Peptides against a protein of PDB entry 9IZ0. Designs and how they scored, part 146

Target 1, 345 residues: chain A of PDB entry 9IZ0
Amino acid sequence: ITCLGSNGHTYKQLVKGGNDDLRQDAVMEQVFEQVNGFLRSYRKTSQRNLSMRTYKVIPLALKTGVIEWVQDTIPLGEYLDSAHKVYHPKEWSLSTCRKLIAEKQMEDLETRLKVYDLVCRHYRPVFRHFFLESYADPVQWFTTQTNYARSTAVASVLGHVLGLGDRHGQNILIDKTSGEVIHIDLGIAFEQGKKLPVPECVPFRLTRDVVDGMGITGVEGVFRRCMEFTLETLRREEDSLLSVLEVLRYDPLFSWLISPLRRMKKQKMQLENFNQPESGNITTDASRDPKIQRNNVSGESEAERAILKVRQKLSSTLSVEASVGELIRIAQDPSYLALMFCGWS

## One batch from the design tools (peptide; made by RFdiffusion4, then SolubleMPNN)

Design b2_p17_2_s4 (from b2_p17_2, 9 letters changed)
Fold by OpenDDE base, seed 2:
Structure b2_p17_2_s4 (fold): chain B 345 residues (1-345), chain A 17 residues (1-17)
Amino acid sequence: as target 1 above (345 residues)
Amino acid sequence: EERLEAFREVERRREER
């Protein structure tokens, strides 16, 4: 839809309807706005303009809402698929890579590592070309690549601390003007991604293409230092962040658990991405919404466990540098990436 | 509304530190 603002400007908006509850997205955006307050107040993060890029979400009903249309953006996965065809036209298709990984999904770790390495040799990183193509001026190129590394660092720390899931290339937008990342579809949080059909084993997305966008230094320099400053700010503001999350504990509209229906929908989408459409009418009668009586007792116990897990991730037992070093190591570890749905790009 | 008031209370307590 297109809305005329009281300021006389015209705004594009996305109306989302169906089975997706936008209340989770709206709550997570409010948490990000609060965290952006913390980042603006702390000297080390404020001096670098560190923020989580946010967008407006207005839930209208249980299954309907309005989302801000983020102008001048592209999904990371859409750019990468197009760029791989241009820069590496003789390499394997994304569908071929996905098929080879899926064929080994039930095999041992050694077999999965061998197929992951094989896929990586036939599907090379290209995301550096986003910055080289879009910015002919060296100052604009350097500024936008720096903004990308900074925004990715903030999103990586927040994504880990809040346990954000479903961080595939279609749920990460790139701003073509600033180089900043925008995370969308925030309905999988507090480590509920571990309950997906393909469990999420990494703290955040730090695949080879995500690193290639940081330029010649990769994860070293801007990205690592901005993760450290972000984590230092969140540790300082631990009580304030936990107080924000405690408000959600008593929100009867917030869901701390992935719904069985959302899990089944993600399972179908994962399977359909493996099968070209051969026509098979499976009439699954979706008409029995089991009225899961949310026993309030079960929701509160899950909220408490989620908040305890956030507190554990903010622990000062390790230095900020050691904690960030371990997160970067795990996020790039082939033994975890080989287990993912798309860990090579 | 109650959630926005609770978030404003968190900001107020942060400005007092």
Scores: peptide ipSAE 0.013, ipTM 0.529, DockQ to the pose 0.015
Fold by OpenDDE base, seed 1:
Structure b2_p17_2_s4 (fold): chain B 345 residues (1-345), chain A 17 residues (1-17)
Amino acid sequence: as target 1 above (345 residues)
Amino acid sequence: EERLEAFREVERRREER
């Protein structure tokens, strides 16, 4: 839809309807705005303009709301599919790679690692070209690539701490003007991604293309340092962050649990969207989610467990550098990446 | 340059659908 603002400007808005409760997205965006307050309060993060990019979400009903149209953005997965066809036309298609991973999804780790390595040899990273193509001025190129690495670092730390799942390439937008990342569809949080049919086992998305976009230094430089500064800030503001999350414990609208039906549908829809050539009618049939009696007692116990996990992730038992080093290692480990859903890629 | 033009043409064809 297009709305006329009180300022006389026209705003494109996305009306999301169907299967996802936009209240989850709206609440997570509110948490990100509070975290952005913390990032502005500390010199190390403020001097780098570190923030989680947010967008406005207005839930109108249980299954309908208005989302801000993030102008001048492209889904990471959409860019990568296009760029890979241009830069590596002799390599395997993304559909071929996904098929090979999916065919081995029920096999042992050794078999899955062999297939993942084989796919990696036939599907090389291309995301560096986004910055090289989009910015002819060297200063603008360097600035936007730096903004990308910074934004990805903030999103990686915050995504780990809050246990943000479903971070496939369609749920990550790239701002074509700033190079910053925008995370969308926040309906899988607090490690509920581990409850998917194919469990998520990485702390955040750090695929070869995500690293390729950081330029020649990869993870070693702006990205690592900005992860460290972000984690340092979140550890200092632990009590403030936990207090924000405790408000959500008592929000009857917030879902600490992903429903069994939603778990099955998320990964199934990802598979279906990969197997259909672009026929632009997603009429997702309104299958009534059975009223799972929210035992309020089960929701409170899950909220308490979620908050406890956030506290554990903010623990100062390891240095910031050691904690970030381990997170980067795990997020890039082929033994974890090979276990991911084929749509993760 | 040719690769950039090919990329821009793929993007344009997606925005037109």
Scores: peptide ipSAE 0.000, ipTM 0.274, DockQ to the pose 0.026
Fold by OpenDDE base, seed 3:
Structure b2_p17_2_s4 (fold): chain B 345 residues (1-345), chain A 17 residues (1-17)
Amino acid sequence: as target 1 above (345 residues)
Amino acid sequence: EERLEAFREVERRREER
């Protein structure tokens, strides 16, 4: 829809209806606003303007709401598919790569690693070109690439700590003005992605294209340092962050469990993404509400487990540098990326 | 609204530390 604001500006908004519970997304955006308060208060993060980019989500009902249309953005996956056809027209199509990975999904790790490596040889990274194409001025190019590496670092730490999973390329928007990443569809949190039919195996998305966008330094430049500063801030603010999450523990509107319907919808989307080229509008009429017997006892135990897991991820047992180093290693490990639906780009 | 008040209470307790 397009709304006329009281300021005379027209705002495009996305209305979701039917089966999408936007309350989870709205709660996660509120958690990010609180975390952004922590990042602004800490000198090392504030001096770098580190923040999780947020967007407005207005839940209107249990299954209906309005989402801010983030202007001047493109989905990462949409850019990568288009750019790959331009820069590598002799390489394999995204559909060919998806098919080969899918055909080996039930095979052993060794076979899956061989297919992943083969796909990687025939589908090279292109995301560096986003910055080279979009910004003719060298200062603007450097600034936007730096903003990308910074925002990706914040999102990666928060994604790990809050268990947002790998995030597929359609759930990551790139802001064309700032170069910052915007994570959308936040309805999987607290490692619930590990309970999907294709489990999310990585702490955050750090695929070859995500790294290629960081430029010549890759992960060893601005990205690693900004991850370290972000994790240092979250460790200092552990009690404050846990107190924010405890508010959600007692929130009757927050679901610590993936609903069976949402699990089935994500399963179907995972399976459909194996079989179709991207053409828009999955209207799935799910006109059967199974009575959600919310066993309050199972939700409370899952909330407690989730908060305990956040505390464990914020543990100072390892240095910030060692913890970030291990996260970067795991997120780039071919043994995990080969298990993903789209770990090569 | 109750959640927003609870977050404001978390911020208040943070400013007092």
Scores: peptide ipSAE 0.014, ipTM 0.519, DockQ to the pose 0.015
Fold by OpenDDE base, seed 5:
Structure b2_p17_2_s4 (fold): chain B 345 residues (1-345), chain A 17 residues (1-17)
Amino acid sequence: as target 1 above (345 residues)
Amino acid sequence: EERLEAFREVERRREER
């Protein structure tokens, strides 16, 4: 929809309806604003302007709301598909790569690794070209690539700590002006991605293209250091962050669990959206969900378990550097990436 | 509204430390 503001400006907004609970997105955005307060107050993060990019979410009902249309953005996956066709026209199509991974999804790890490696050899990263194409001035290029690495580092730490799932290329926007990442569709949090039909086994998205966008230093430059400063800030503010999450424990409207119906729909929609050419109206047939009487007792126990996992991820048992090093290692490990859903790559 | 007040109370307690 397009709305005229009281200031005379026209604003594009996304109306989302169907099975998505925008209350979860709105709550996660509120948590991100609180974390942004922590990042602004800590010298090491404030000096680097570290923040999670947020957007406005207005839940109108259980399954309906209005989302801010983030201007001047492109989905990472949309850019990568287009750029790969331009820069590597002799390599495999994204559809071919996804098909090969999907065909082996039920096979053993060794077979899945062989297919993942084969796909990687025939589908090379291209995301460095986003910065080279968009920014002819060397200072703008360097600034924007730095902003990308910084924002990706913040999002990676927060994504791990809060257990954000469903981080495929369509749920990550790139700001074409700043190079910052904007994470959208926050409907999978607190490690509920492990309950998907294909479990998510990486802490955050650190695919070859995500790394290629960081430039020649890859993860060993701005990205690693900004992850370290972000994690150091969150460890310092552990009690404050846990107090924010405790507010959600008593929210009867917050869903700590992904419903079985949502689990099936998310990975199915990822397969269907790749087979439709551009046009027209997602008529979501409102199939009546049976009234699952949520026993309140089950929700509180899941919230307590989620908060306990956040506390465990903020543990000072390892140094910040060792913890970040292990997270970066796991997020890039082919043995984990080969186990991901075919739409993740 | 109640959640926004609870978040403001968390910020207030943080500024007092």
Scores: peptide ipSAE 0.008, ipTM 0.430, DockQ to the pose 0.015

Design b2_p17_3_s1 (from b2_p17_3, 10 letters changed)
Fold by OpenDDE base, seed 1:
Structure b2_p17_3_s1 (fold): chain B 345 residues (1-345), chain A 17 residues (1-17)
Amino acid sequence: as target 1 above (345 residues)
Amino acid sequence: MTEVEKRLKEYEELLKA
């Protein structure tokens, strides 16, 4: 829909209806605005204009809401699929890569690593071309690439600390004007990504294409230093951040658990992204839902565990530099990326 | 314990350090 604002501007808005609970997204956006307050108050982060890019989410009902249409954006995955076809037309398609990874999903780590390496050889990074194509002026090119590295660093730290899951290329938008990243579909948080059919085992998305967009320095320089400054800020504001999360503990509308319906939806989307439509009526008899013992873990005990895990991630046991170094190492480790749904791009 | 469960556990142990 398009709405006319009281300021005379027209705003495009996405009406989501169906099964998506936008209250999760709205709450996470509120947490991001509080974190943006901390980033503005701290000298090392404010001098770099570090922020998590946010968007307006207005939940209207349990299953209906309005989302701000983020103008001048493209999904990272949409750009990468298009650019890969242009720059590497003789390499494998994204569908071929997905199929090979899926066919080996139940195999041992050694087999999965061999398939991941094979996919990586036939699907090379292209995301550097986003900046080279979009910005002919060297100052704009450098500025937008710097903004990308900065925003990716903030999103990586915050995504790790809050346990933000489902960070596939369609849930990460690129602002075509600023080069900044915008994270969307925030309803998998507090490590609930580990409960997906393909468990998420990386702290944040730091795939080869995410790194290729940082330019010649890759993770070294702007990205690493901005992660360090962001984590230093969050550690200083730990009590403030935990106080914001404690308010959510008592919100009866906030779900600390992934809903069975959302889990099933994400499972279907994962499977459909692997299956070309061969017309076979596989009546998947939905009857073999493994009885995940619904330990009636009260929503309160899940909230407490989630908050405790946030506190653990903000621990000062390791230096900021050591913690960031380890996070970057794990996020790029082939032994983790080979286990992901799309760890190669 | 699946290989994914091992890596998830290793990741959780690294987050406690």
Scores: peptide ipSAE 0.026, ipTM 0.573, DockQ to the pose 0.032
Fold by OpenDDE base, seed 4:
Structure b2_p17_3_s1 (fold): chain B 345 residues (1-345), chain A 17 residues (1-17)
Amino acid sequence: as target 1 above (345 residues)
Amino acid sequence: MTEVEKRLKEYEELLKA
């Protein structure tokens, strides 16, 4: 829809309907705005304009809301699929790679590593071309690539600390103007990605294409340093961040657990990538929502466990540099990425 | 313990360090 603001400007908005609860997205966006306050307060982060890109989410009902239309964006996965066909037309398709990985999903690590390495050899990174194609001016190219690395660093630290899951290429938008990343579909948080049919075992998405977008320095340049400054800021503001999360503990509308329906939807999306669309109108008679008595006791214990995990991730036991170094190592480790649904790009 | 459970455990041990 397009709305006319009281200021005379027109705003595009997305009305989302269906089975997605936008309340979780709205809460996570509020947490990001608080964190952006912390990042603005500290010299090291403020001098670099470090922020999590946010968007406005207005939940209207359990299954309906209004989302700000983020203009001039593209999903990372959409860009990568299109660019890979242009730059590497003789390499494997994304569908071929997905098929091979998932045919071996139940095999041992050694077999999964061999298939992951094979896929990596037949599907090379292309995300550097986003910056080369979009920005003919060298200053604009450097600025946007720097903004990408900074934005990805902030999102990686926040994604780790808050336990954001489901960080696939369709849930990460690239701003075509700034080069910044925008994370969407925030309804898998607080390590609930570990409860997916393919458990998530990386702290954040740092695949080969995500690194290729950082340019010649890869992770060792702007990205690492901006992760360090972001984590240093979050460690200093631990009590403030935990206080924001404690408010959510008492919100009866917030769900610390992945819904069975959302888990089933993700399972179907993982399976439908195998089956050609037989045009079967499965009218799933959605009439009997079992009254999931959300045992409030289970929700409180999960909230407490989630807050405890956030506190543990903010521990000063390791230096900021050591902690960031280890997070970057794991996020790129083939022995973790080979276990992911799409760890190669 | 599945290989995924092993990696999840290694990742959880790292989050405690």
Scores: peptide ipSAE 0.023, ipTM 0.612, DockQ to the pose 0.032
Fold by OpenDDE base, seed 3:
Structure b2_p17_3_s1 (fold): chain B 345 residues (1-345), chain A 17 residues (1-17)
Amino acid sequence: as target 1 above (345 residues)
Amino acid sequence: MTEVEKRLKEYEELLKA
């Protein structure tokens, strides 16, 4: 829809309806605004304008809401598919790469690593070209690439700490003006992505194209340093962050559990992936609202486990530098990336 | 639609759900 604002500007809005609970997205955006408060208060992060880019979510009902259409953005995955066809027209298509990885999804790690390496050799990174082609002015090029590395660092630390799943190339927008990343569709948090049929094994998305966008220094430049300053800020504000999450424990709008619908879709996908042949038009008459017997007892125990896991990730047992170093290592490890749906780009 | 394309679409729908 398009709405006329009280300021006389027209705003494009996305209306989601059906089975999408936008309350989780709205709650995660509120957590990001609190974290942005911590980043603004701390000298090392404030001097670099470190923030998680947020977008407006207005839940209208249990399964309906309005999302801000972020102007001047492109999905990372859309840009990468287009750019790869331009810069590497003789390499494999994205569909060929996806097919080969998926055909080997049930194989052992050694076989999956061989296929991942093969795909990587036939699908090279291109995301550096976004900055080179979009910004003819050297100052704008350097500024936007720096903003990309900074925003990706903040999102990577928050993605790890809050256990944000579903960070594929369609759920990451690039701002064409600032070069910053915007994470959308926050319906998977607190490591619930590990319960997917294809489990999310990495702490955050740090694929070859995500690194290629950082330019010549890759992860060792602005990105690593901004991860360190972000993690240092979150460790300093641990009690404040945990207090925000404790308020969410009692929020009747927040689901610490994967929705019964998401769980049923997962179970159905796991079962259908094993058994059935071609044909039937299953008109899923999704109209039977299963009485959500929220077993409140199970929700509280999941919230407590989630908060405990956040506290464990903020532990000062390792230095900030050692912790960030290990996170960067794991996020780039082929043994994890070969298990992902799209770990090569 | 290949079984892979079906599973991929199912995964994308699961991620959106």
Scores: peptide ipSAE 0.010, ipTM 0.397, DockQ to the pose 0.096
Fold by OpenDDE base, seed 5:
Structure b2_p17_3_s1 (fold): chain B 345 residues (1-345), chain A 17 residues (1-17)
Amino acid sequence: as target 1 above (345 residues)
Amino acid sequence: MTEVEKRLKEYEELLKA
């Protein structure tokens, strides 16, 4: 929809309706705004302008709301599919890679590693070209690539700590002006990604193309240091962050569990994306909502377990450098990426 | 236990350390 603002400017907005609980997105955006407060207050993060990019979510009803349309953005996956066809026209298509990985999804780790390595050899990274093509001025190029590495570092730490799932290339937007990442569709949080049909086993998305966008240094330098400063800030503000999450425990409208309908919809999309190109706005007429009696007692126990996992991830048992080093290692480990739906790009 | 369940368990043990 297009709305006229009280300032006389016209704003494009996305109306989202259906089975997606926009209150989960709105709540996660509120958590990100609080975390952005901590990042602004701490010298090491403030000096680098570290923030999670947010967008406005206005829930109108239980399953309907308005989302701010983030202008001048592109989905990471849309750019990568287009760029790969331009720069590597003789390599495999994304659909061919998806098919080969899917055909081996039920096989042993050794077989899955072999097919992952094969796909990686026939589908090379291209995301560095986003910065090289979009910014002719070397200072703008360096600034936007630095903003990308910084915003990806903040999103990676927050994504790990809050257990954000479903971080595929369509749920990560790139701001064409700043180079910053914007994470969307936040309804899979607190490790509920492990309950997907293809379980998520990485702390955050750090695929070869995500790393290629960081330039020659890759994960070393800006990205690693910004992860360290972000995690150091979150460890200092642990009690403040946990207090924000405790407010959500008492929100009867917040769901700490993935909805069975969202799980089934993601399962269908994963299965259908094997057979047809992505152009179908399938308005599934999901009018038959079984009245799942949310037993309040089960929600409280899941909230308590989620908050306990956040506390564990903020533990100071390991140094910030050791914790970040291990997270970066696992997020790039082929033995984890070979188990993902799209771990090669 | 599937290979994914093994790696998820290893990953959960690593998150507790």
Scores: peptide ipSAE 0.093, ipTM 0.773, DockQ to the pose 0.033

